# Peptides against a protein of PDB entry 2QAS: the designs that were tried, part 19

Target 1, 120 residues: chain A of PDB entry 2QAS
Amino acid sequence: PPEDLMQYEAMAQDALRGVVKAALKKAAAPGGLPEPHHLYITFKTKAAGVSGPQDLLSKYPDEMTIVLQHQYWDLAPGETFFSVTLKFGGQPKRLSVPYAALTRFYDPSVQFALQFSAPE

## One batch from the design tools (peptide; made by RFdiffusion4, then SolubleMPNN)

Design b1_p11_5_s3 (from b1_p11_5, 5 letters changed)
Fold by OpenDDE base, seed 2:
Structure b1_p11_5_s3 (fold): chain B 120 residues (1-120), chain A 11 residues (1-11)
Amino acid sequence: as target 1 above (120 residues)
Amino acid sequence: EDVHVSSFTPP
């Protein structure tokens, strides 16, 4: 097959990552997500830019999934990453995840799913 | 609590 010098697949992946960003911005708005929407976000824990509690990230050395429905705080969807406060072991912890680290996005309420390839 | 964290490996 001919060589794709435009790298259209990568462009498409980046565009679809924009869907996640937009969804998180809706989630961060006053009142949160419109029910019954909620988000399953899977990411590579060792990807560049991922930040969180060391014990948690050590517990999930490859990928982890966070579920955003009601019990999350201070969701801040930036342009290149989002951050959110979640309770781990009963303690609130801040997690920061670049969109480039995502491997899966899923909203069970409407069965909307996205898959991404993320670097290690 | 409706916040869940787990490892995930797609098939």
Scores: peptide ipSAE 0.211, ipTM 0.752, DockQ to the pose 0.537
Fold by OpenDDE base, seed 4:
Structure b1_p11_5_s3 (fold): chain B 120 residues (1-120), chain A 11 residues (1-11)
Amino acid sequence: as target 1 above (120 residues)
Amino acid sequence: EDVHVSSFTPP
């Protein structure tokens, strides 16, 4: 087959990453996510721009999934990355994740799922 | 209470 010099698949994935960004912006708005919606977000922990607790990132050297449901604080969905405070081992920790690092997005309440190819 | 953390998205 001929080469796709337009890279349409990558464009499509970037568009779908926009869905995640939009969903997080809704989650960050006053009142948070409408019940029973909640988000499972999976990302490559070693991707450029990812930052978080060293012990946690060491525990999950490839991918990890965070859950945004009832207990998250200071969710800040920027244009290229989002940051959020979550509790691990009873301690609040700050995570920063570029949208480009995402590999999966899932909302169990409506069984909506997205998968992405992220650089390693 | 901890937020659930996993290496995989649940099915």
Scores: peptide ipSAE 0.062, ipTM 0.680, DockQ to the pose 0.604
Fold by OpenDDE base, seed 5:
Structure b1_p11_5_s3 (fold): chain B 120 residues (1-120), chain A 11 residues (1-11)
Amino acid sequence: as target 1 above (120 residues)
Amino acid sequence: EDVHVSSFTPP
């Protein structure tokens, strides 16, 4: 096939990452997401910029999925990454995830899904 | 498509 020097696919992927960012900003706003919307976010745990408890990340060497529904705190969606506090084993853990590390975004309430290629 | 749920909030 002809060589795409414009890299349209990459542009489209980047634009779609913007959807995730926008959705998280909605989730972070007062009142949170409109019920029954909630988010499943999957990311590569070893991607550059991902940070969190070593024990937690070590448990998921490839990727992990977090759920933003009823039990998440201090969601802070930045321009290049978001951070959020979630409970694991009853303990609050802070995660910081670059949007570039995402591999999947899903809102089961409306069956909206996005997939992304992330660094390995 | 496999989903590995690491954190889960029951509905």
Scores: peptide ipSAE 0.065, ipTM 0.669, DockQ to the pose 0.209
Fold by OpenDDE base, seed 1:
Structure b1_p11_5_s3 (fold): chain B 120 residues (1-120), chain A 11 residues (1-11)
Amino acid sequence: as target 1 above (120 residues)
Amino acid sequence: EDVHVSSFTPP
């Protein structure tokens, strides 16, 4: 078959990653996500640019899923990564995740799901 | 409460 020099599949995946970024920006806006929307975000914990509690990341050496519903603070969705404060073991911790590290995005309220390939 | 953390997304 002919070689795709345009790399359309990669473009499409990047566009879909943009959905996650846009959703997080809505979540970070005043008032947060409109109920009942909430987000399950899965990412490769060893991907470049991922940072967070060492003990937590050690527990999930491959992938980790976080839930943004009612217990998240200071969500900061940048252009290439987002950061958020979540509680682990009762302690608030800062987590930073590049969008490129994402492997899954899910909003159960409307059963909207996305899957991505991400480097480990 | 702690946020839900898992290696996989629940259905």
Scores: peptide ipSAE 0.058, ipTM 0.672, DockQ to the pose 0.617

Design b1_p11_5_s4 (from b1_p11_5, 6 letters changed)
Fold by OpenDDE base, seed 4:
Structure b1_p11_5_s4 (fold): chain B 120 residues (1-120), chain A 11 residues (1-11)
Amino acid sequence: as target 1 above (120 residues)
Amino acid sequence: EDVHTARYVPP
């Protein structure tokens, strides 16, 4: 196939990552997500910029999925990454995930899904 | 089992 010097696929991927960012900003607003909306977010755990407890990330050497529904705190969706506090094994843990590390976004309530190509 | 995590294998 002809060479795509415009890199349209990458542009489209980044645009769709914007949907995730926007959704998280809605989730971070007062009152949280409107029920029954909730988010399944999958990301590459070894991608640049991913930060979290070593013991937790070690359990997921490739990818892990987090769920934002009933129990999440201090969701902070920045422009390049988001951070959130979730409980793992009953203990609150802080995760920081660049949008570029995402591989999947899913809202089961309306069966809305996105998949992304991420590094690693 | 953690309710906030799950392994995902891309297609």
Scores: peptide ipSAE 0.051, ipTM 0.659, DockQ to the pose 0.446
Fold by OpenDDE base, seed 5:
Structure b1_p11_5_s4 (fold): chain B 120 residues (1-120), chain A 11 residues (1-11)
Amino acid sequence: as target 1 above (120 residues)
Amino acid sequence: EDVHTARYVPP
């Protein structure tokens, strides 16, 4: 097949990552997500730019899924990454995740799913 | 609260 010098697939993926960003911005707005919407976000824990507690990231050396429904705080969706506070073992932890590190996005309430290729 | 680390996502 012809060589794609435009890299359309990558551009399409970036556009779809924008959906995740937009969804998180809605979640961060006053009142949070409209029920029953909630988000499952999966990402590569060793991807560039991912940061959080070492003990937590060490427990999930490859991939981790977080759920944003009713137990999250200080969600801050930036332009290239988002950060959020979640409780793990009853203790609040701050995570920072670049959108480029995402491998899956899912909203069970409407069965909306996205899959991404992330750095290995 | 390991619900934040669920591996299985139900439909």
Scores: peptide ipSAE 0.046, ipTM 0.649, DockQ to the pose 0.484
Fold by OpenDDE base, seed 3:
Parts: C-alpha cells; sequence; structure tokens
Structure b1_p11_5_s4 (fold): chain B 120 residues (1-120), chain A 11 residues (1-11)
C-alpha cells in the first residue's frame, strides 16, 4: 500500500490523548466527576516526565494504573501533563504524569476505553 | 495491593 506521509495515525493518537486531558479537566472542576463516572489511567512509569515516589515507581517498573473515583486530591491537569495526590498504603503521594506516557484510559461506568503507544 | 494500582482489563 502507499506510504502515509501525512502520518494520520499519529494525528489520531494525539487527538485521542486530548480526550484524556479534557476528561481530567472535567474531573478537576468543582464537584469532580459526575457519578458514576470514574477513571482508570494506565501509564509507563519509566516514561520521560513521569514523577512520583521512587519506592512506588520502583514497585511498578513497567506500567501502573491509577483510579480516580473517590479518593484523589488536588488534581491539576496541565497542557502536557497532569498531577494528582493519591493515597498509597494510607500515605498521600503526589504523581505527575505526561499525557504522552499514557497507555490506557478507561471509564467503566460507560465502558469507554482508549489505548495509546507510549515511549519510555 | 492498593486500590489505585489494581490492574483492570475491560470486558
Amino acid sequence: as target 1 above (120 residues)
Amino acid sequence: EDVHTARYVPP
């Protein structure tokens, strides 16, 4: 088949990453996500720009899934990355994750799923 | 295992 010099698949991937960003912005608004919506977000822990507790990231050397439902604080969705505070082992931890590090997004309430290719 | 790190696979 002919070579795609426009790289449409990459454009589509970027657009779909925008969906995650938009969803997180909704989640960060006052009142949070409308019930029963909640988010499963999977990302490569070794991807460039990922920041968090070393012990936690070391425990999950490939990828990690976080859940944004009831217990999350100070969600800050930026233009290139988001940060959020979650409890791990009862301790609040701050994570910063670039959208480019995402590999999976899922809202089980409506069975909406996205998959992405993420470089390490 | 923590709730925030549970591996979930959609149907």
Scores: peptide ipSAE 0.050, ipTM 0.653, DockQ to the pose 0.508
Fold by OpenDDE base, seed 1:
Structure b1_p11_5_s4 (fold): chain B 120 residues (1-120), chain A 11 residues (1-11)
Amino acid sequence: as target 1 above (120 residues)
Amino acid sequence: EDVHTARYVPP
């Protein structure tokens, strides 16, 4: 097929990544997400800009899924990445994830799902 | 909660 020099698919994915950003901003607002909404976010752990505990990231060398429902703290959704504190093994850990690293977004409460291409 | 450490597959 003809080469897409406009890169429409990438633009479309960027727009849809904006949905994740907007959802996280809602989650970060006072009172958090409106129940029963909660978010499953999957990302490539080796993608550029991903930051977190070495032991945790080493355990998940490809992808990791985090859940934002009841136990999340200091959610900070920036324009290019978000950061959040979650407990792993009972210990609070800070994760920083660029939206570009995302591969999946899912809200089971309304069965809303998005999939993204991300660097390996 | 440590529910974060799993690859969730939507139904």
Scores: peptide ipSAE 0.050, ipTM 0.656, DockQ to the pose 0.682; fails the geometry check

Design b1_p11_6_s1 (from b1_p11_6, 6 letters changed)
Fold by OpenDDE base, seed 1:
Structure b1_p11_6_s1 (fold): chain B 120 residues (1-120), chain A 11 residues (1-11)
Amino acid sequence: as target 1 above (120 residues)
Amino acid sequence: EPDYAARFVPP
């Protein structure tokens, strides 16, 4: 196939990653997400920039999905990554995930889904 | 207490 010097697919994926960023910013705003919206976010756990408790990440050597619904604290959606405190096994833990590490985004309330290619 | 981690996204 012809060479795409514009790299349109990459631009499109970046734009779609922007949707996730925007959604997280809405989730971080006062009052949180408007009900019944809630988010399922899947990412590569070994991607560059991903950080969190070793015990948790060890359980998910490839990918893991986090849910932002009933309980999430200190959600901080930056420009390149977001961080959030969630409970796992009843214990609050902090995760930091670059948007580039995302592979899936889903809002069951309206069945809105996105998929992304991420570093293996 | 619910666990907010999973291996996949439910349909």
Scores: peptide ipSAE 0.261, ipTM 0.790, DockQ to the pose 0.577
Fold by OpenDDE base, seed 3:
Structure b1_p11_6_s1 (fold): chain B 120 residues (1-120), chain A 11 residues (1-11)
Amino acid sequence: as target 1 above (120 residues)
Amino acid sequence: EPDYAARFVPP
């Protein structure tokens, strides 16, 4: 097959990362996500730019999935990464995740799923 | 209080 010198797949993936960013911006708006929408976001915990509590990240040495549904605070969708406060073991923890670290995005309410390549 | 995390969520 012919070689794709335009790198369309990479362009498409970047565009789809934009979908995640846009969804998070909706989630960060007053009132949060419209019911019944909620988000499962999976990312490589050792990817560059990922930050969070050591105890939490050590429990998930490869990938971690966070759930944005009932309780999340200070969701801040930046241009290259987002940060959010979530409860783990009943304690609020702050995570910062670059969009480039994402491997999966899922909204079960409408069964919308995206998959991304991320650093090993 | 539930943990809003998992190793993976199947599609």
Scores: peptide ipSAE 0.247, ipTM 0.787, DockQ to the pose 0.577
Fold by OpenDDE base, seed 5:
Structure b1_p11_6_s1 (fold): chain B 120 residues (1-120), chain A 11 residues (1-11)
Amino acid sequence: as target 1 above (120 residues)
Amino acid sequence: EPDYAARFVPP
């Protein structure tokens, strides 16, 4: 088959990453997500641009899934990455995750799921 | 208090 020099598959995946960004922007709006919507976001912890507490990231050397539901603070969905404060072991921690690091997105309230390829 | 993290996404 002929080579795709346009890289359409990559374009399509980037567009789908835009869904995650848009969802997070809704979550960051006053009042948060409309119930019962909540988000499970999985990402590669060693991907470029991922930052957070070393102890937390060490606990999840490959991937981790964060849950945006009952308690999250200062959600800041930027254009290339988002940051959020979440509790782990009862302690608030700040994470910064590029959208390019994502491998899964899921909203169980409506069973909406996306999967992405991310750097290994 | 639970961690807001998991190793898998529930069905």
Scores: peptide ipSAE 0.254, ipTM 0.785, DockQ to the pose 0.527
Fold by OpenDDE base, seed 2:
Structure b1_p11_6_s1 (fold): chain B 120 residues (1-120), chain A 11 residues (1-11)
Amino acid sequence: as target 1 above (120 residues)
Amino acid sequence: EPDYAARFVPP
């Protein structure tokens, strides 16, 4: 087939990453997500821009999934990345994740899922 | 306290 010089698939993927950003913005609003909505976000831990506790990231050398449901604090969905405080092993920790690092997004409440190809 | 991390998303 002819070469897609427009790279439509990539553009579509980026557009879909916008859905995640929008969802996180809703989650960051006062009162949080409307029940029973909650989010499972998977990302490449070694992707550029990902930051967090070294000990935590070391436990997940490839990917990790975070859950935004009952406990999440200071969710800050920026334009290129989001940051959030979550409890891991009972301890609050801050994570910063670029949307480009995402590989999966899922809301079990309505079984809405997105999958992305993140840079290695 | 629960751990809000996992390797994979549950079905």
Scores: peptide ipSAE 0.260, ipTM 0.793, DockQ to the pose 0.563

Design b1_p11_6_s2 (from b1_p11_6, 5 letters changed)
Fold by OpenDDE base, seed 3:
Structure b1_p11_6_s2 (fold): chain B 120 residues (1-120), chain A 11 residues (1-11)
Amino acid sequence: as target 1 above (120 residues)
Amino acid sequence: EPDYAASFTPP
Protein backbone atom coordinates (compact mmCIF):
# COMPACT_ATOMS: atom_id res chain seq x y z
CA PRO B 1 0.00 0.00 0.00
CA PRO B 2 1.16 3.54 -0.70
CA GLU B 3 2.72 5.66 2.03
CA ASP B 4 0.67 8.41 3.58
CA LEU B 5 2.99 11.38 3.35
CA MET B 6 0.20 13.72 4.42
CA GLN B 7 -0.05 12.14 7.87
CA TYR B 8 -3.83 12.08 7.72
CA GLU B 9 -4.12 9.82 10.75
CA ALA B 10 -2.27 12.30 12.91
CA MET B 11 -4.40 15.12 11.56
CA ALA B 12 -7.54 13.17 12.39
CA GLN B 13 -6.37 12.45 15.93
CA ASP B 14 -5.56 16.09 16.43
CA ALA B 15 -8.99 17.04 15.18
CA LEU B 16 -10.61 14.60 17.58
CA ARG B 17 -8.68 16.08 20.48
CA GLY B 18 -10.13 19.34 19.28
CA VAL B 19 -13.58 17.90 19.86
CA VAL B 20 -12.73 17.35 23.51
CA LYS B 21 -11.40 20.87 23.80
CA ALA B 22 -14.52 22.28 22.21
CA ALA B 23 -16.75 20.18 24.45
CA LEU B 24 -14.95 21.42 27.55
CA LYS B 25 -15.27 24.99 26.37
CA LYS B 26 -19.00 24.44 26.10
CA ALA B 27 -18.96 22.92 29.57
CA ALA B 28 -17.15 25.98 30.90
CA ALA B 29 -19.95 28.27 29.74
CA PRO B 30 -21.94 30.08 32.45
CA GLY B 31 -24.74 27.55 32.55
CA GLY B 32 -22.39 24.60 32.54
CA LEU B 33 -23.12 21.38 30.72
CA PRO B 34 -26.62 21.21 29.29
CA GLU B 35 -28.57 18.46 31.00
CA PRO B 36 -28.30 15.53 30.70
CA HIS B 37 -24.82 15.78 29.21
CA HIS B 38 -21.89 14.85 31.42
CA LEU B 39 -18.33 13.90 30.64
CA TYR B 40 -16.09 11.02 31.60
CA ILE B 41 -12.49 11.95 30.89
CA THR B 42 -9.67 9.43 31.21
CA PHE B 43 -6.01 10.40 31.03
CA LYS B 44 -2.54 9.10 31.73
CA THR B 45 -1.50 10.41 35.13
CA LYS B 46 2.21 10.28 34.34
CA ALA B 47 1.97 12.08 31.02
CA ALA B 48 4.03 15.21 30.59
CA GLY B 49 2.18 18.29 31.73
CA VAL B 50 -0.25 16.53 34.05
CA SER B 51 -0.40 18.41 37.32
CA GLY B 52 -2.28 17.73 40.51
CA PRO B 53 -1.99 16.64 44.12
CA GLN B 54 0.88 14.22 44.54
CA ASP B 55 -1.07 11.97 46.87
CA LEU B 56 -3.95 11.77 44.42
CA LEU B 57 -1.83 11.03 41.38
CA SER B 58 0.10 8.44 43.37
CA LYS B 59 -3.10 6.47 43.85
CA TYR B 60 -3.51 6.26 40.10
CA PRO B 61 -0.12 5.33 38.67
CA ASP B 62 -1.40 4.63 35.17
CA GLU B 63 -4.58 6.51 34.39
CA MET B 64 -7.63 7.92 36.10
CA THR B 65 -11.12 8.94 35.08
CA ILE B 66 -12.75 12.14 36.22
CA VAL B 67 -16.41 12.98 35.82
CA LEU B 68 -17.72 16.41 34.97
CA GLN B 69 -21.37 16.42 35.92
CA HIS B 70 -22.46 18.01 39.18
CA GLN B 71 -19.31 18.38 41.26
CA TYR B 72 -16.76 20.44 39.36
CA TRP B 73 -15.66 24.05 39.60
CA ASP B 74 -13.61 26.64 37.74
CA LEU B 75 -13.25 24.63 34.57
CA ALA B 76 -10.65 26.39 32.46
CA PRO B 77 -10.17 24.83 29.03
CA GLY B 78 -7.00 26.22 27.53
CA GLU B 79 -5.58 25.63 24.10
CA THR B 80 -3.19 22.85 25.11
CA PHE B 81 -4.57 21.76 28.47
CA PHE B 82 -7.56 22.19 30.72
CA SER B 83 -7.75 22.64 34.46
CA VAL B 84 -10.60 21.96 36.82
CA THR B 85 -11.34 21.83 40.52
CA LEU B 86 -12.79 18.60 41.84
CA LYS B 87 -13.39 17.26 45.31
CA PHE B 88 -11.37 14.26 46.38
CA GLY B 89 -12.03 12.95 49.84
CA GLY B 90 -14.14 16.00 50.43
CA GLN B 91 -11.31 18.38 49.64
CA PRO B 92 -11.15 20.58 46.57
CA LYS B 93 -8.15 19.84 44.37
CA ARG B 94 -6.93 21.52 41.23
CA LEU B 95 -6.13 19.23 38.33
CA SER B 96 -4.41 20.24 35.10
CA VAL B 97 -4.49 17.86 32.15
CA PRO B 98 -3.01 18.33 28.68
CA TYR B 99 -5.26 17.16 25.89
CA ALA B 100 -2.36 15.05 24.70
CA ALA B 101 -2.64 12.99 27.89
CA LEU B 102 -6.20 11.90 27.21
CA THR B 103 -7.00 8.27 26.48
CA ARG B 104 -10.79 8.30 26.60
CA PHE B 105 -13.66 10.74 26.36
CA TYR B 106 -17.25 9.67 26.91
CA ASP B 107 -20.64 11.31 27.23
CA PRO B 108 -23.07 8.63 28.42
CA SER B 109 -26.11 10.78 27.74
CA VAL B 110 -25.68 10.35 24.00
CA GLN B 111 -23.22 7.46 24.06
CA PHE B 112 -20.54 9.52 22.36
CA ALA B 113 -17.09 8.04 22.83
CA LEU B 114 -13.58 8.85 21.69
CA GLN B 115 -10.32 7.02 22.25
CA PHE B 116 -6.81 8.38 21.96
CA SER B 117 -3.25 7.16 22.08
CA ALA B 118 -1.39 8.79 24.93
CA PRO B 119 2.20 8.61 26.14
CA GLU B 120 3.09 6.11 28.83
CA GLU A 1 -20.90 1.81 27.43
CA PRO A 2 -17.29 1.49 28.49
CA ASP A 3 -16.52 0.44 32.04
CA TYR A 4 -14.69 3.18 33.91
CA ALA A 5 -14.86 1.45 37.29
CA ALA A 6 -11.21 0.44 37.30
CA SER A 7 -9.91 3.99 36.97
CA PHE A 8 -12.92 5.92 38.20
CA THR A 9 -12.14 8.89 40.40
CA PRO A 10 -15.32 10.15 42.02
CA PRO A 11 -15.65 13.94 42.21
Scores: peptide ipSAE 0.048, ipTM 0.684, DockQ to the pose 0.184
Fold by OpenDDE base, seed 2:
Structure b1_p11_6_s2 (fold): chain B 120 residues (1-120), chain A 11 residues (1-11)
Amino acid sequence: as target 1 above (120 residues)
Amino acid sequence: EPDYAASFTPP
């Protein structure tokens, strides 16, 4: 087939990453997500810009899925990355994740799923 | 309370 010099698939993925950003902005608004919506977000832990506790990230050398439903705090969805506080072993930990690091987004309440290619 | 992160794919 002809070569796609426009790289439409990559542009489409970037646009769909915007859906995640928009969803997180709704989650960060007062009152949080409208029930029963909740978010499963999977990302490459070694992708550029991902940050968090070293001991935590070491447990997930490839991918990590976080769940935003009942217990999350200070969700801050920026333009290029989001940050959020979650509890691990009862201790609050701050994670920062660029949207470019995402590999999966899922809302079980409506079975809405997105998959993305992310750097190894 | 459960941890809200893991290396798994949700159903």
Scores: peptide ipSAE 0.103, ipTM 0.712, DockQ to the pose 0.591
Fold by OpenDDE base, seed 1:
Structure b1_p11_6_s2 (fold): chain B 120 residues (1-120), chain A 11 residues (1-11)
Amino acid sequence: as target 1 above (120 residues)
Amino acid sequence: EPDYAASFTPP
């Protein structure tokens, strides 16, 4: 088959990562996500730029899924990464995740799913 | 309190 010098597959994946960013921006807006929408976000915990509590990340050496539904605070979706505060064991913890680290995005309310390939 | 972290995404 002919060689794709345009790398369309990569461009398409990046465009779809933009969906996650846009969804998070909606979630961060006043009023939050419209019910019943909520987000499952999976990412490689060892990917470059991922930051969070050492003890928490140690429990998930490969991938970690977070849920943004009713218990999240200070969601800050930037252009290259987002940060959010979630409670783990009753304690609020700050996570910072580059969009490039994402491997899955899912909104069960409408069964919308995306899958990405991300380096560790 | 619900666990908002998991090793996989439930269907």
Scores: peptide ipSAE 0.077, ipTM 0.700, DockQ to the pose 0.602
Fold by OpenDDE base, seed 5:
Structure b1_p11_6_s2 (fold): chain B 120 residues (1-120), chain A 11 residues (1-11)
Amino acid sequence: as target 1 above (120 residues)
Amino acid sequence: EPDYAASFTPP
């Protein structure tokens, strides 16, 4: 096929990342997500900008999926990354994940899924 | 209380 100098696929991917950002903003709003919506977010743990507990990230050397449903706190969806507090081993841990690190977004309630290519 | 992380991806 002819060379795509416009890089439409990348543009589309970025647009779809915007969907995730928007969804997280809704999740962060007062009252949270409308039931039964909840989010499964998968990201590359070694991607640039990802930060969190070293022991936790070491446990998931490639990808990790977090669930935002009933037990999440201080969800802060910024423009380039989001941060959230989740419990691991009963301990609250803060994660910061750039949208660029995402590889999958899924809402089981309506079977809505998005897949992304993230940098290694 | 369960951990809200997994090494798998939902279908």
Scores: peptide ipSAE 0.095, ipTM 0.715, DockQ to the pose 0.610

Design b1_p11_6_s3 (from b1_p11_6, 5 letters changed)
Fold by OpenDDE base, seed 3:
Structure b1_p11_6_s3 (fold): chain B 120 residues (1-120), chain A 11 residues (1-11)
Amino acid sequence: as target 1 above (120 residues)
Amino acid sequence: MPDYAASFTPP
């Protein structure tokens, strides 16, 4: 195959990561996500920039999936990463995840799915 | 389709 010096695949993937960011921004807006939309977000726990409780992240050495539906607080979708408070075992934990660390995004309500290759 | 919740962490 001919050599792609434009790196179109990488550009396309970055654009799709933008979809996740946009979706999270909608989720963070007043009123939250419109029912029945909810988000399953998977990320590499050891990727650069990922921050959270060490005890929690250590239990998920490769990837972890979180769901944003009913029990999440203070969702803050920044330009390069988002942070959110979720409960694990009844205890609130703050997670900070760069969009570059994401590997999967899924909204079951409309069966919308995306997959990504994430650097570490 | 792929299982996008394979490593889901329940509350």
Scores: peptide ipSAE 0.046, ipTM 0.664, DockQ to the pose 0.193
Fold by OpenDDE base, seed 5:
Structure b1_p11_6_s3 (fold): chain B 120 residues (1-120), chain A 11 residues (1-11)
Amino acid sequence: as target 1 above (120 residues)
Amino acid sequence: MPDYAASFTPP
């Protein structure tokens, strides 16, 4: 096929990343997500800009999925990354994840899923 | 409290 110099697929991917950002902003609003919506977010743990506890990230050397449902704290969806506090082993941990690091977004309540290419 | 991470991708 002819070369796509416009890179439409990449543009579409970026637009869809905007959906994730928007969804997280809804989740961060007072009252959180409307029931029964909840979010499974998968990202590359070694992607540039990913930040979190080393022991946790080391446990998941490739990808990890976090769940935003009932127990998440201080969700802060920025323009290029989001941060959130979740408990692992009973301990609160802060994660910072660039949207560019995402590989999957899923809301089981309505079976809505998105997949993304992320840097290796 | 449950851990909120998984190494697998949900269906």
Scores: peptide ipSAE 0.049, ipTM 0.658, DockQ to the pose 0.571
Fold by OpenDDE base, seed 2:
Structure b1_p11_6_s3 (fold): chain B 120 residues (1-120), chain A 11 residues (1-11)
Amino acid sequence: as target 1 above (120 residues)
Amino acid sequence: MPDYAASFTPP
């Protein structure tokens, strides 16, 4: 097929990352997500801009999936990244994840899924 | 309390 010099697929993926951002903004609003919605977010832990406890990220050298449903705190969805506090081993940890690092977004309540190609 | 992170992919 003809060469796509416009890179439409990449444009589409970037646009769809905006869906994740919008969903997280809803999750961060007072009262959280409308039940039964909850979010599974998978990202490349070594992607540029990913930040968190070194010991934690070392346990997940490739990808990590976080679940935003019952126990998450201080969700802060910015324009280029979001941050959130989750418990690992009973200890609260702060993660910062650029939307560009995402590889999967899933809301099982409505079986809505997005997959992304994220550079390592 | 359970941890809410893993290396698995949800179905």
Scores: peptide ipSAE 0.051, ipTM 0.665, DockQ to the pose 0.587
Fold by OpenDDE base, seed 4:
Structure b1_p11_6_s3 (fold): chain B 120 residues (1-120), chain A 11 residues (1-11)
Amino acid sequence: as target 1 above (120 residues)
Amino acid sequence: MPDYAASFTPP
């Protein structure tokens, strides 16, 4: 088959990353996500732009899954990355994750799942 | 308190 010089597959995947961004923006709006929706977000911890506590990231050297349901604070979904405060061992920790670092997005309430290719 | 992160992927 002929070569796709337009890279439509990449465009489609970027569009799907847009779904995650949009969902996070809904989560950040007043009132948060509508019950019972909640989000499981998996990302490559060593991807460029990922930042957070060293000890936490060291515990998850490859991938990390965070859950946004009832206990998250200051969710800030930007255009290229989002940041959020979550509790680990009872202590609040701030994470910053580029959308490009995502490998999975899942909403168990409706069994909606997306998978993405991210830098190794 | 439990952490809100894990190294697993939900089914």
Scores: peptide ipSAE 0.049, ipTM 0.664, DockQ to the pose 0.594

Design b1_p11_6_s4 (from b1_p11_6, 5 letters changed)
Fold by OpenDDE base, seed 4:
Structure b1_p11_6_s4 (fold): chain B 120 residues (1-120), chain A 11 residues (1-11)
Amino acid sequence: as target 1 above (120 residues)
Amino acid sequence: PPDYAARFVPP
């Protein structure tokens, strides 16, 4: 096939990541997500820019899925990454995840799903 | 398959 010098596929993927960013910004606004919306976010745990507790990330050497529903705090959706506090084993832990590390996004309430290519 | 984390998951 012809060589795509425009990199349209990557552009499309970035646009889709924009949906996740926008959704997280809605979630971070006063009042949070409108019920019953909630978010399943999957990301590559070893991707550049991912940060969190070593003990936690060690349990998920490839991918990890977090759920933003009722128990999340200090959601901070930046322009290139978001951070959020979630409880694991009953303990609050801070995660920072670049949008580029995402592999899946899902809102079960309306069965809206996105998939992304992310670096290993 | 990827591992899933609900609101409360083991570390």
Scores: peptide ipSAE 0.060, ipTM 0.666, DockQ to the pose 0.163
Fold by OpenDDE base, seed 3:
Structure b1_p11_6_s4 (fold): chain B 120 residues (1-120), chain A 11 residues (1-11)
Amino acid sequence: as target 1 above (120 residues)
Amino acid sequence: PPDYAARFVPP
């Protein structure tokens, strides 16, 4: 088949990462997500720019899924990464995740799912 | 309270 010199698939992937960013911006607005919407976000824990507690990231050496529904704080969706505070073992922990590290996005309330290629 | 983390996304 002919070669795609425009790299359309990569452009499409970047656009879809924009959907996640936009969804997180909605989640960060006053009042949070409209019920029953909630987010499952999966990312490569060893990807460049991922930061968080070492013990937590070591527990999930490949991928980790976080849930934004009932207990999350200070969600800050930036242009290249987002950060959020979640409880693990009852302790609040701060995570920072570049959008480039994402592998899955899912909203079970409407069964909306996205998958992404991410660095190993 | 539960940890809001997992190794997979529920179907």
Scores: peptide ipSAE 0.093, ipTM 0.722, DockQ to the pose 0.571
Fold by OpenDDE base, seed 2:
Structure b1_p11_6_s4 (fold): chain B 120 residues (1-120), chain A 11 residues (1-11)
Amino acid sequence: as target 1 above (120 residues)
Amino acid sequence: PPDYAARFVPP
């Protein structure tokens, strides 16, 4: 096939990352997500801009999936990354994840799924 | 309460 100098696939991927950002903004609104919607978000833990507790990230050296449903706090969906507080080992931990680090997004309630290619 | 992290997304 001819060479795609426009890199349309990458553009499409970035546009779809915008869906995740928009969904997180809905989740961050007062009252949270409308039931029964909840989010599974998978990301590369070693991607640039990912930050969190070192022990936690060491436990998930490649990628991890976080669940936004029952217990999440201070969800802050920015323009390039989002931050959220979740409990691990019973302790609240703060994670910051760039949208570019995402590899999967899933809402089981409506079986809506997205997959992304994210460099490590 | 359970940890809200996993390796894989449930089907």
Scores: peptide ipSAE 0.147, ipTM 0.740, DockQ to the pose 0.579
Fold by OpenDDE base, seed 5:
Structure b1_p11_6_s4 (fold): chain B 120 residues (1-120), chain A 11 residues (1-11)
Amino acid sequence: as target 1 above (120 residues)
Amino acid sequence: PPDYAARFVPP
């Protein structure tokens, strides 16, 4: 096959990452997501820019999935990364995840799923 | 309260 110098697949993937960003912005808006929508977001825990509690990240050496449904706080979807507070072991923890680190996005309520390539 | 984390997304 001919070489794609335009890198269309990468552009398409980037556009799809925009869907995640947009969805998170909806989730961060007053009132949150419209029920029954909720989000499962999977990301590479060792990707550049990922930050969070070491004890938590160490439990997931490759990737982990966070759920944004009933208990999430201070969701802040920026342009290149989002941050959110979630409870783990009963303790609130802050996570910061670049969109580039995402590998999966899923909304079970409508079975909408996206998968992305992320840095190893 | 539950921990909102998992290794994989449910089907």
Scores: peptide ipSAE 0.089, ipTM 0.721, DockQ to the pose 0.581

